# Designs tried in a protein design run: peptides against a protein of PDB entry 7K3S. Part 50

Target 1, 60 residues: chain A of PDB entry 7K3S
Amino acid sequence: MEELSGKPLSYAEKEKLKEKLAFLKKEYSRTLARLQRAKRAEKAKNSKKAIEDGVPQPEA

## One batch from the design tools (peptide; made by RFdiffusion4, then SolubleMPNN)

Design b2_p27_7_s2 (from b2_p27_7, 13 letters changed)
Fold by OpenDDE base, seed 5:
Structure b2_p27_7_s2 (fold): chain B 60 residues (1-60), chain A 27 residues (1-27)
Amino acid sequence: as target 1 above (60 residues)
Amino acid sequence: SYEEKIEEHKKEIEEKMKKVLEEIEKL
């Protein structure tokens, strides 16, 4: 029996896909927030290195 | 890097979202 790949998804299958999409949107938002924290942490490390490299060592 | 792994995971989620939207629109 060829699985007729052309049957319109039932209302229940469409609602299951919407639930999957809502889950993926939540994971996307969490991942984006992690990415934004990582980028901010990298900038803060670069700024600390620029401050340490810009402090003239006291001449002994 | 850790940032590259997060960006890769973000792209994987985007591709999964795209496939789910395409399947919802084919109705």
Scores: peptide ipSAE 0.543, ipTM 0.909, DockQ to the pose 0.278
Fold by OpenDDE base, seed 1:
Structure b2_p27_7_s2 (fold): chain B 60 residues (1-60), chain A 27 residues (1-27)
Amino acid sequence: as target 1 above (60 residues)
Amino acid sequence: SYEEKIEEHKKEIEEKMKKVLEEIEKL
């Protein structure tokens, strides 16, 4: 058995990593919410263009 | 695009989260 001779992380080091993970999860959630808003905004722009192209320009 | 920049940033966060999980699971 190769002892994966990585020194066991101290309790304090593991807690710092858990705090870092909690921070990253928060940033992920914020980023995901921004991405979902951006995708919805692009879909709404495409729907407006389809309405404008469907109105026959009044012949002048 | 703005969407592509957000997706790239999301992937960077996912990769950082993966590395942190791998280090937490280290004995």
Scores: peptide ipSAE 0.545, ipTM 0.909, DockQ to the pose 0.300
Fold by OpenDDE base, seed 4:
Structure b2_p27_7_s2 (fold): chain B 60 residues (1-60), chain A 27 residues (1-27)
Amino acid sequence: as target 1 above (60 residues)
Amino acid sequence: SYEEKIEEHKKEIEEKMKKVLEEIEKL
């Protein structure tokens, strides 16, 4: 059994991991906001196509 | 699509966050 005796990370290494996690949480929130905007924009494009197909062309 | 690329990037961030949490729990 290889004891993965990972040396207890120093307090400094733990704080560095917390900083990395905080950065990743910020990137996640930004990415989630982009995704939500993309999903709304796609739905808005699909609704515009449904409106354009439903307008009877006035017979000139 | 652009949406699929953002969803993929979101999943990559989630996986990185998971690995960082697992590393913090080993301390």
Scores: peptide ipSAE 0.545, ipTM 0.910, DockQ to the pose 0.287
Fold by OpenDDE base, seed 2:
Structure b2_p27_7_s2 (fold): chain B 60 residues (1-60), chain A 27 residues (1-27)
Amino acid sequence: as target 1 above (60 residues)
Amino acid sequence: SYEEKIEEHKKEIEEKMKKVLEEIEKL
């Protein structure tokens, strides 16, 4: 449990939190881009399989 | 699935971001 020490954080602690947030935003963006690629890859795979199975592609 | 693991990891990052924002706002 992070002790929410009810002490006002110093300017330095606040800047450290902003750096942590910036890092997390970067990791989020990377993860989101990976997720979007995975979704596109599964859609493309399913579309290829549907063509191979002679099923008309659902119009997007 | 692989997609589910990425979505879970995305949610974990969102929760970490939320905690950091809440800590910044308490200042």
Scores: peptide ipSAE 0.543, ipTM 0.908, DockQ to the pose 0.278

Design b2_p27_7_s3 (from b2_p27_7, 15 letters changed)
Fold by OpenDDE base, seed 4:
Structure b2_p27_7_s3 (fold): chain B 60 residues (1-60), chain A 27 residues (1-27)
Amino acid sequence: as target 1 above (60 residues)
Amino acid sequence: SYEEKMKKHEEEMKKKEKEVLEEIEKL
């Protein structure tokens, strides 16, 4: 009989897991916000090129 | 049991940690 006597998760171990998950969620949210800003900046660059190529220079 | 509830909670926390890490790797 393998006593998988998994010691009951202590209050301290439970709080450590919560802290670790809160940290990971914070880093995820920060990274996602950076990615969303980068995607918006790329879309804004692509829209500027489409406007600059669409102006016929007036023949002098 | 209390132990079974705590084990289930630990497994759920490890699962949520893994899901957050996998989502960071996709970014």
Scores: peptide ipSAE 0.062, ipTM 0.599, DockQ to the pose 0.075
Fold by OpenDDE base, seed 2:
Structure b2_p27_7_s3 (fold): chain B 60 residues (1-60), chain A 27 residues (1-27)
Amino acid sequence: as target 1 above (60 residues)
Amino acid sequence: SYEEKMKKHEEEMKKKEKEVLEEIEKL
C-alpha cells in the first residue's frame, strides 16, 4: 500500500470534499434523468412520424 | 514555471480527492 505522503486533511477539508462529491453525484443523476427523458421524447417523435409516414415500427 | 505550479496543484488536489474517497469507502 503506497503511503499517500500528504498532510492528513482536516475534518473541515474532508467535509468540504464530501459535500463537493455529493453535489457532483446529484448533478450527474439530474443530467442522466434529463438525457433519458430526451431519448424517450425523440423515440416518441420518431414513432409518431413513422406511423404518419406509414412505416412499420421496428419491433423492440 | 506557471505550468509546473498548476500541474503540482492538480496532483495535490487529485491526491486529496483519493484520500477522501478511500475514507468514504471505509465507512
Scores: peptide ipSAE 0.085, ipTM 0.604, DockQ to the pose 0.030
Fold by OpenDDE base, seed 1:
Structure b2_p27_7_s3 (fold): chain B 60 residues (1-60), chain A 27 residues (1-27)
Amino acid sequence: as target 1 above (60 residues)
Amino acid sequence: SYEEKMKKHEEEMKKKEKEVLEEIEKL
């Protein structure tokens, strides 16, 4: 266990945390973009299937 | 060249991304 030395984070430690945060934000944005594409693709598949199954599309 | 500097920067960014992933996996 590295002791959480209640010492203020050094400049280097703060920069390292900023790099970690920037990375996490980038991965979040990539994941969100994938999720949005997946949801759009699912909606498009469900819409095609509803047309094929003769089910009236719910108007938006 | 500018292209070589950009390539080097991309490699440095990929290295930092790897180091951060390895640190996240240790948490």
Scores: peptide ipSAE 0.059, ipTM 0.589, DockQ to the pose 0.059
Fold by OpenDDE base, seed 5:
Structure b2_p27_7_s3 (fold): chain B 60 residues (1-60), chain A 27 residues (1-27)
Amino acid sequence: as target 1 above (60 residues)
Amino acid sequence: SYEEKMKKHEEEMKKKEKEVLEEIEKL
């Protein structure tokens, strides 16, 4: 039974974990940028509604 | 048990991932 319990990670295993971490950091940054754009779009919709609700409709 | 072997393997993988994260933080 090979005692897998004590061998340091090989260079290739370390590089594979660095690549996985870089991918996760990239997906986090993309998700954060989407959330920030969504929050800005919501604020812009609320400001447009506040402008439309603040324009007195001309009495016909 | 199979469950005990899987739990031991999960703990060993978490330990190795932690060691790599600590090495990446030192770079």
Scores: peptide ipSAE 0.077, ipTM 0.597, DockQ to the pose 0.025

Design b2_p27_7_s4 (from b2_p27_7, 12 letters changed)
Fold by OpenDDE base, seed 4:
Structure b2_p27_7_s4 (fold): chain B 60 residues (1-60), chain A 27 residues (1-27)
Amino acid sequence: as target 1 above (60 residues)
Amino acid sequence: SYDEKIEEHKRKIEKEIEEVLKEIEEL
C-alpha cells in the first residue's frame, strides 16, 4: 500500500477540484450529445444510400 | 472519422474525471 502521503488538501483546493469536476461533467455531457448526433447522422447517411440503391432506374 | 475524434475526446474527459475523483477521494 503506497501511503499517498499527500498533505490533506485545504478547503480551497477541495473547492477548486469540485469546480474542475463540475466543468468536466459539463464538457462530457456536451461531447456525449455531439457523439449521439454524429452517430444519428451516420445512420441517416447509410439509410439514404440504401434508398438510392433501391430505386429502379426507369427503363427509357 | 469525425465520430472517432469525438469518441477520443470523450475518453480523454473520462480519464480526467477519474483523476479528479481520485484526488477528491484522497481528501
Scores: peptide ipSAE 0.523, ipTM 0.904, DockQ to the pose 0.289
Fold by OpenDDE base, seed 3:
Structure b2_p27_7_s4 (fold): chain B 60 residues (1-60), chain A 27 residues (1-27)
Amino acid sequence: as target 1 above (60 residues)
Amino acid sequence: SYDEKIEEHKRKIEKEIEEVLKEIEEL
């Protein structure tokens, strides 16, 4: 196993990676919130469709 | 689906987080 012992990151490089990680965590949280809204909207659509499919069309 | 696209984007961000964490650990 070649230890890919890259040179230890400089303090500045490590801080850049921490900033990138913080950004990615924020985008992840935003994406999760979108996904949760989408899943709630899908459940609401499926519930509306189940109600609409369960309402007998008044025979005209 | 729209949900599938969000889930795919979530998985992309998860991979990028794993790569950054790996880079912080290895360097």
Scores: peptide ipSAE 0.523, ipTM 0.903, DockQ to the pose 0.301
Fold by OpenDDE base, seed 1:
Structure b2_p27_7_s4 (fold): chain B 60 residues (1-60), chain A 27 residues (1-27)
Amino acid sequence: as target 1 above (60 residues)
Amino acid sequence: SYDEKIEEHKRKIEKEIEEVLKEIEEL
């Protein structure tokens, strides 16, 4: 066991890190939800292009 | 692209979470 010889953080420093972690987890969840919506929207655009390119333009 | 920017931001948050978890584990 290497004693990580860092001075033990105070209780207040530990609570500040826990608050930072809670904030970061919330921002991660928001970012992940945004990414999943973006990827679904991209897939839906690609499926619409495949339908539009498959309609023979009426010869005018 | 827009998706690449969101993925880059996600990776930045993941790294910062790892750093905070490491600092908490040293406590």
Scores: peptide ipSAE 0.524, ipTM 0.904, DockQ to the pose 0.300
Fold by OpenDDE base, seed 5:
Structure b2_p27_7_s4 (fold): chain B 60 residues (1-60), chain A 27 residues (1-27)
Amino acid sequence: as target 1 above (60 residues)
Amino acid sequence: SYDEKIEEHKRKIEKEIEEVLKEIEEL
């Protein structure tokens, strides 16, 4: 198969791709931080439920 | 869930990063 050697990207096209890459890396970091907060919030909900289910009701 | 939507969005960003890296390296 002839590799369709697309025209070599111009310097300007390479710089545009680097800008896109920098943007995507920033969005990745923001998304990762949201995921970490969500996982921490889930663990905190599960620990609160375990405390609430583990308190013996005082016998009346 | 909310977590599944964040993980799906993370995977979309990872794929787009891989595509941009390939387009930069084919040069």
Scores: peptide ipSAE 0.523, ipTM 0.903, DockQ to the pose 0.259

Design b2_p27_8_s2
Fold by OpenDDE base, seed 1:
Structure b2_p27_8_s2 (fold): chain B 60 residues (1-60), chain A 27 residues (1-27)
Amino acid sequence: as target 1 above (60 residues)
Amino acid sequence: EAEERLKKLEEEIKKLEEEFKKIEEEK
């Protein structure tokens, strides 16, 4: 197995890697918050339809 | 779409954390 002994990253390359990691973690958190809002909005739409049609609400 | 994007972001985060760990083990 060829160990890809990657050249030791310079201090500047290490800081760039940390910045990229922080950016991706922020984008993950934003995307998760969007998904959670979408799921809540879908549940609220289904609940509104069930009330309008006189169908029993699924208990939370 | 959003769930697939989350999975891609998680895989990319994991790869960068593994690369960062290898760099810290050389100190």
Scores: peptide ipSAE 0.420, ipTM 0.858, DockQ to the pose 0.294
Fold by OpenDDE base, seed 2:
Structure b2_p27_8_s2 (fold): chain B 60 residues (1-60), chain A 27 residues (1-27)
Amino acid sequence: as target 1 above (60 residues)
Amino acid sequence: EAEERLKKLEEEIKKLEEEFKKIEEEK
């Protein structure tokens, strides 16, 4: 990683960093949505199994 | 893992936001 040493970044370098930040924020949102879907799917599997096994669902 | 990937993305985002902050403070 070339140190972004205290040289004023050119306009092009600033735009490149903005694009990278926008990309990372998009990948973050996608990954978060995937994690939330996984947690909901696990809860739904556990709920179906607990209904079948007659076991009380954990509240949390 | 999605959680590990999420944490890595948070660290990468934080680093870029800190780099942007330094650049705006040097103006």
Scores: peptide ipSAE 0.421, ipTM 0.855, DockQ to the pose 0.327
Fold by OpenDDE base, seed 5:
Structure b2_p27_8_s2 (fold): chain B 60 residues (1-60), chain A 27 residues (1-27)
Amino acid sequence: as target 1 above (60 residues)
Amino acid sequence: EAEERLKKLEEEIKKLEEEFKKIEEEK
């Protein structure tokens, strides 16, 4: 019989786990917001290039 | 890469949520 000595996590260990989860969820949200800003900035660059490439240079 | 960092964070969150669930089921 392998005693799965999974000592019930103390209240302090449970609170530490909740703090770690809250930290990781915050880092996830920050990283997601950064990715979404990057994708919007890329689309804005591509839209500017499409406007610049669509303006016929006046033949001087 | 931001996408690779998101995937790693999601895997780590999932692992800790599974650990938390096991601790709630042992009560």
Scores: peptide ipSAE 0.421, ipTM 0.859, DockQ to the pose 0.297
Fold by OpenDDE base, seed 4:
Structure b2_p27_8_s2 (fold): chain B 60 residues (1-60), chain A 27 residues (1-27)
Amino acid sequence: as target 1 above (60 residues)
Amino acid sequence: EAEERLKKLEEEIKKLEEEFKKIEEEK
């Protein structure tokens, strides 16, 4: 059984992983903010349709 | 889809956090 004696990650490899993690956390936050904006925009569209269907046409 | 992209980012973040934990346990 080859023990994957994981060579202790060099300081440079650890810093590269930290940078990647920071990047991914930033992309997560951006994507979450986009999803939240999309959900708010859908609710606003559905509310506009509900208002437009609720205007009684004036009987001519 | 933004939800699918979030899930993929969560999975990739989790993998990196697990790699960091292994690196901290080796100190």
Scores: peptide ipSAE 0.421, ipTM 0.859, DockQ to the pose 0.329

Design b2_p27_8_s3
Fold by OpenDDE base, seed 1:
Structure b2_p27_8_s3 (fold): chain B 60 residues (1-60), chain A 27 residues (1-27)
Amino acid sequence: as target 1 above (60 residues)
Amino acid sequence: EAEEKLRKLKEEIEKLEKEFEEIEKRK
């Protein structure tokens, strides 16, 4: 990874950096939403199995 | 896997935000 530490960034390089930050923040939000859906789906599967097996559901 | 991806994305965001801040301080 080239350290940007030494060169003054042009206007175009600064805008490219802002675009990269916006992209990464979007990817973070998308990945977080996927993880949250996966955790909810796991809880729903465990709850469905507990009902089917006649096991007391963990209280919400 | 998804949690490790979130950690890596956070670290990369924080790195680029620091690099951007250091560039703005020199303006």
Scores: peptide ipSAE 0.473, ipTM 0.873, DockQ to the pose 0.324
Fold by OpenDDE base, seed 2:
Structure b2_p27_8_s3 (fold): chain B 60 residues (1-60), chain A 27 residues (1-27)
Amino acid sequence: as target 1 above (60 residues)
Amino acid sequence: EAEEKLRKLKEEIEKLEKEFEEIEKRK
């Protein structure tokens, strides 16, 4: 870990950090949305299988 | 896999947010 502890970060270094943070937040949101779609698709698949197997779905 | 990626992204975000807060405290 480079010791950012000693030097005042230049304006350019601060902006670079801000851009990296914005990028990571975007990747987080993208990954979360992917996970949520996967979980919904899994639930829909399981529901379709439960209907096919004649298992009454628990009422929500 | 996606949950682990989310955890790693969260940890990296929290690290950078702390670094940014430390920078703002030095202004």
Scores: peptide ipSAE 0.478, ipTM 0.876, DockQ to the pose 0.324
Fold by OpenDDE base, seed 4:
Structure b2_p27_8_s3 (fold): chain B 60 residues (1-60), chain A 27 residues (1-27)
Amino acid sequence: as target 1 above (60 residues)
Amino acid sequence: EAEEKLRKLKEEIEKLEKEFEEIEKRK
């Protein structure tokens, strides 16, 4: 593990960390949106299956 | 799983944010 502890990070290294952070935040947002879509799709499938199986949907 | 990816991404973000904060404190 190269201890980043000693040298002040150059401006270029700082910018590289910012770029990496921005990339990871974007990937997080993309993954979160995918998870939310998956949860909605599973709910929609379960609702469709419940309707198809004649299970009385709980009245909202 | 998307949840495991979110956890890993969060952990990596938190590490980089700490590294960035440490860099700013050395200033």
Scores: peptide ipSAE 0.480, ipTM 0.876, DockQ to the pose 0.325
Fold by OpenDDE base, seed 5:
Structure b2_p27_8_s3 (fold): chain B 60 residues (1-60), chain A 27 residues (1-27)
Amino acid sequence: as target 1 above (60 residues)
Amino acid sequence: EAEEKLRKLKEEIEKLEKEFEEIEKRK
């Protein structure tokens, strides 16, 4: 791995860096959306179970 | 699992953003 510590990155290396950043930001957004859906599904399951078990839902 | 993946992605993004900023400052 060339340590980028001294050479000016070529235009192509800069574009490759931008593409990598765009990819990582997309993966972040996708992972965040999965986590948010999982948390919503867990809350919905707990609410459904609370209704089924006759436990009063915690008032908001 | 997803939270740890988010942490790792954030750390990698922040590293590459710093590298990009250092490249821009050297112009």
Scores: peptide ipSAE 0.476, ipTM 0.875, DockQ to the pose 0.289

## One batch from the design tools (peptide; made by RFdiffusion4, then SolubleMPNN)

Design b2_p28_1_s2
Fold by OpenDDE base, seed 4:
Structure b2_p28_1_s2 (fold): chain B 60 residues (1-60), chain A 28 residues (1-28)
Amino acid sequence: as target 1 above (60 residues)
Amino acid sequence: EEVKKKIEEELEEEEKEIEEELEKRKKE
């Protein structure tokens, strides 16, 4: 599929690429927010286990 | 041409960032 590398993008092709970019940026932000929630949930589980195992929390 | 190239580069960067964050999430 190499035959279009020399043609200027139509207005419709540019708008389609911008829509795709906006969608990907939204899915990135959504994925990052999920990952940050997962990391927080993991830390909370590990902290709960450390309390149950009687390990003194390092004083902040 | 320059605008096409910039939009394609921005799409590839965002696809890569999504893949990297999905891979991080699989290792957790």
Scores: peptide ipSAE 0.052, ipTM 0.604, DockQ to the pose 0.033
Fold by OpenDDE base, seed 1:
Structure b2_p28_1_s2 (fold): chain B 60 residues (1-60), chain A 28 residues (1-28)
Amino acid sequence: as target 1 above (60 residues)
Amino acid sequence: EEVKKKIEEELEEEEKEIEEELEKRKKE
């Protein structure tokens, strides 16, 4: 446990952390939506290829 | 797909660390 019992953050430092958190939440949601679309596209390709034998998929 | 999963994990860890730091300072 790092005891970050250090100096109280200034108002400006707290606002900078809130801005970083809002940015990270946005990029997380964007990345998750891209990953979910990719996983759905992969499942749709694999279900279509279960009808026609014999080619390995490229990793992404 | 593996690279997007790694970026998702890193962003979730950084989000959690910032939320825990902000919550500690709201209870003081």
Scores: peptide ipSAE 0.075, ipTM 0.631, DockQ to the pose 0.020; fails the geometry check
Fold by OpenDDE base, seed 3:
Structure b2_p28_1_s2 (fold): chain B 60 residues (1-60), chain A 28 residues (1-28)
Amino acid sequence: as target 1 above (60 residues)
Amino acid sequence: EEVKKKIEEELEEEEKEIEEELEKRKKE
């Protein structure tokens, strides 16, 4: 990707970058939603484990 | 959880780099 710095991007190159950005935003949103579900599940487990002894959950 | 946080961070950095590159090309 180093050749981009000196030339005006063609219409096709601009569209390719927009497609890449749209793909990344989708994967980010999917990852974030998975992370938020994991944090909620962990909090729900830790709220139950505040009654049962000190085993550190594997942070996966 | 740590692996998902790292992937979130790497994707946010890649999105930022692409958004900055698209913005540079709009100002030229």
Scores: peptide ipSAE 0.078, ipTM 0.631, DockQ to the pose 0.020; fails the geometry check
Fold by OpenDDE base, seed 2:
Structure b2_p28_1_s2 (fold): chain B 60 residues (1-60), chain A 28 residues (1-28)
Amino acid sequence: as target 1 above (60 residues)
Amino acid sequence: EEVKKKIEEELEEEEKEIEEELEKRKKE
């Protein structure tokens, strides 16, 4: 089977695909950083509640 | 051909990773 080796990508087509890949990698890294920040903020809220529930109110 | 296929594969992998992280973020 002659694999129809499609016309080799032009330099401009290769650069456009690399630009698209670089954009997707940037959006991935931004999404991951937001997710990690959200998870840290949730853990910080849960630890603050555990401290508030773990302080015995001084019986007055 | 191989360079086109590799770049298309890397783009599809990164699109799937973005979709997976967006779906994880909706469940958290």
Scores: peptide ipSAE 0.049, ipTM 0.605, DockQ to the pose 0.036

Design b2_p28_1_s3
Fold by OpenDDE base, seed 5:
Structure b2_p28_1_s3 (fold): chain B 60 residues (1-60), chain A 28 residues (1-28)
Amino acid sequence: as target 1 above (60 residues)
Amino acid sequence: EKVREEIEKELEKEEKEIEKELEKKKKE
């Protein structure tokens, strides 16, 4: 059994890890929201292109 | 898009690592 004799984290070190975790969760959520918006925009562009290629121009 | 998926994956890994470290330190 490797005794993970890692010194007990001080209260200040535990609070720093909580702050880091809260920051990362925020940046993750921001990145995910950007990715989801990009995928929606791509789907909207592909749908618009499919409509544009499928509308016969009225012969004038 | 690929760069955002890579950043998302790195952030998720680091969150899981910190969460595991916090859970270990609560059980000691």
Scores: peptide ipSAE 0.071, ipTM 0.632, DockQ to the pose 0.020
Fold by OpenDDE base, seed 1:
Structure b2_p28_1_s3 (fold): chain B 60 residues (1-60), chain A 28 residues (1-28)
Amino acid sequence: as target 1 above (60 residues)
Amino acid sequence: EKVREEIEKELEKEEKEIEKELEKKKKE
């Protein structure tokens, strides 16, 4: 288990770690954008329901 | 070694930042 600490990263290993970091940053940004859209949609639905519940239906 | 340690540290930092922000945003 001790041999992982001493070997310099190959060019290919370095590029693979950069690719993983770029992927994580992209998935983070995508997930935050989805969550923010969901929270905005929920707030808009709750505000619409509060307006509809505050309008007395005219009794027919 | 230094460049490996730096990249591994950046990955671990980003993973921890993602986890913290997702947990914080779920509690909000």
Scores: peptide ipSAE 0.065, ipTM 0.612, DockQ to the pose 0.029
Fold by OpenDDE base, seed 2:
Structure b2_p28_1_s3 (fold): chain B 60 residues (1-60), chain A 28 residues (1-28)
Amino acid sequence: as target 1 above (60 residues)
Amino acid sequence: EKVREEIEKELEKEEKEIEKELEKKKKE
């Protein structure tokens, strides 16, 4: 495999790599925000269950 | 060269970080 490592990148190749990097950073930030939202939603479900199990049902 | 190597290195870091966050999300 000829390592393309020795040729200076053209302006167009540099811009394409910067666009790819910007896209990956955007997908990373979106994935991280989804993960953090999922963790918060799980903690909120677990806290709601702990409140429901910790309220003694008023004996009717 | 230095600017190419830097861009390629940052692309590889972001690809690996996206993969790690996807694997964490599958385990949660």
Scores: peptide ipSAE 0.067, ipTM 0.614, DockQ to the pose 0.032
Fold by OpenDDE base, seed 3:
Structure b2_p28_1_s3 (fold): chain B 60 residues (1-60), chain A 28 residues (1-28)
Amino acid sequence: as target 1 above (60 residues)
Amino acid sequence: EKVREEIEKELEKEEKEIEKELEKKKKE
């Protein structure tokens, strides 16, 4: 990937990089939302289990 | 949990790399 550092980017190359950046920001936001949902689900399970069984769950 | 945090960190690195490439080309 070394060829991009020296040449002026064409309009098409700039638009391709913007599209790639927009795609990555979307995948990041999707991953973050999945992570936050997992943490909330774990907290909800742990809050329900803290009433039923005083056993520490393994960090996986 | 760890694998999701690793994927999040890799995506954030690639976003920052593309943003740096776009910023270099705005200063030329």
Scores: peptide ipSAE 0.070, ipTM 0.617, DockQ to the pose 0.019

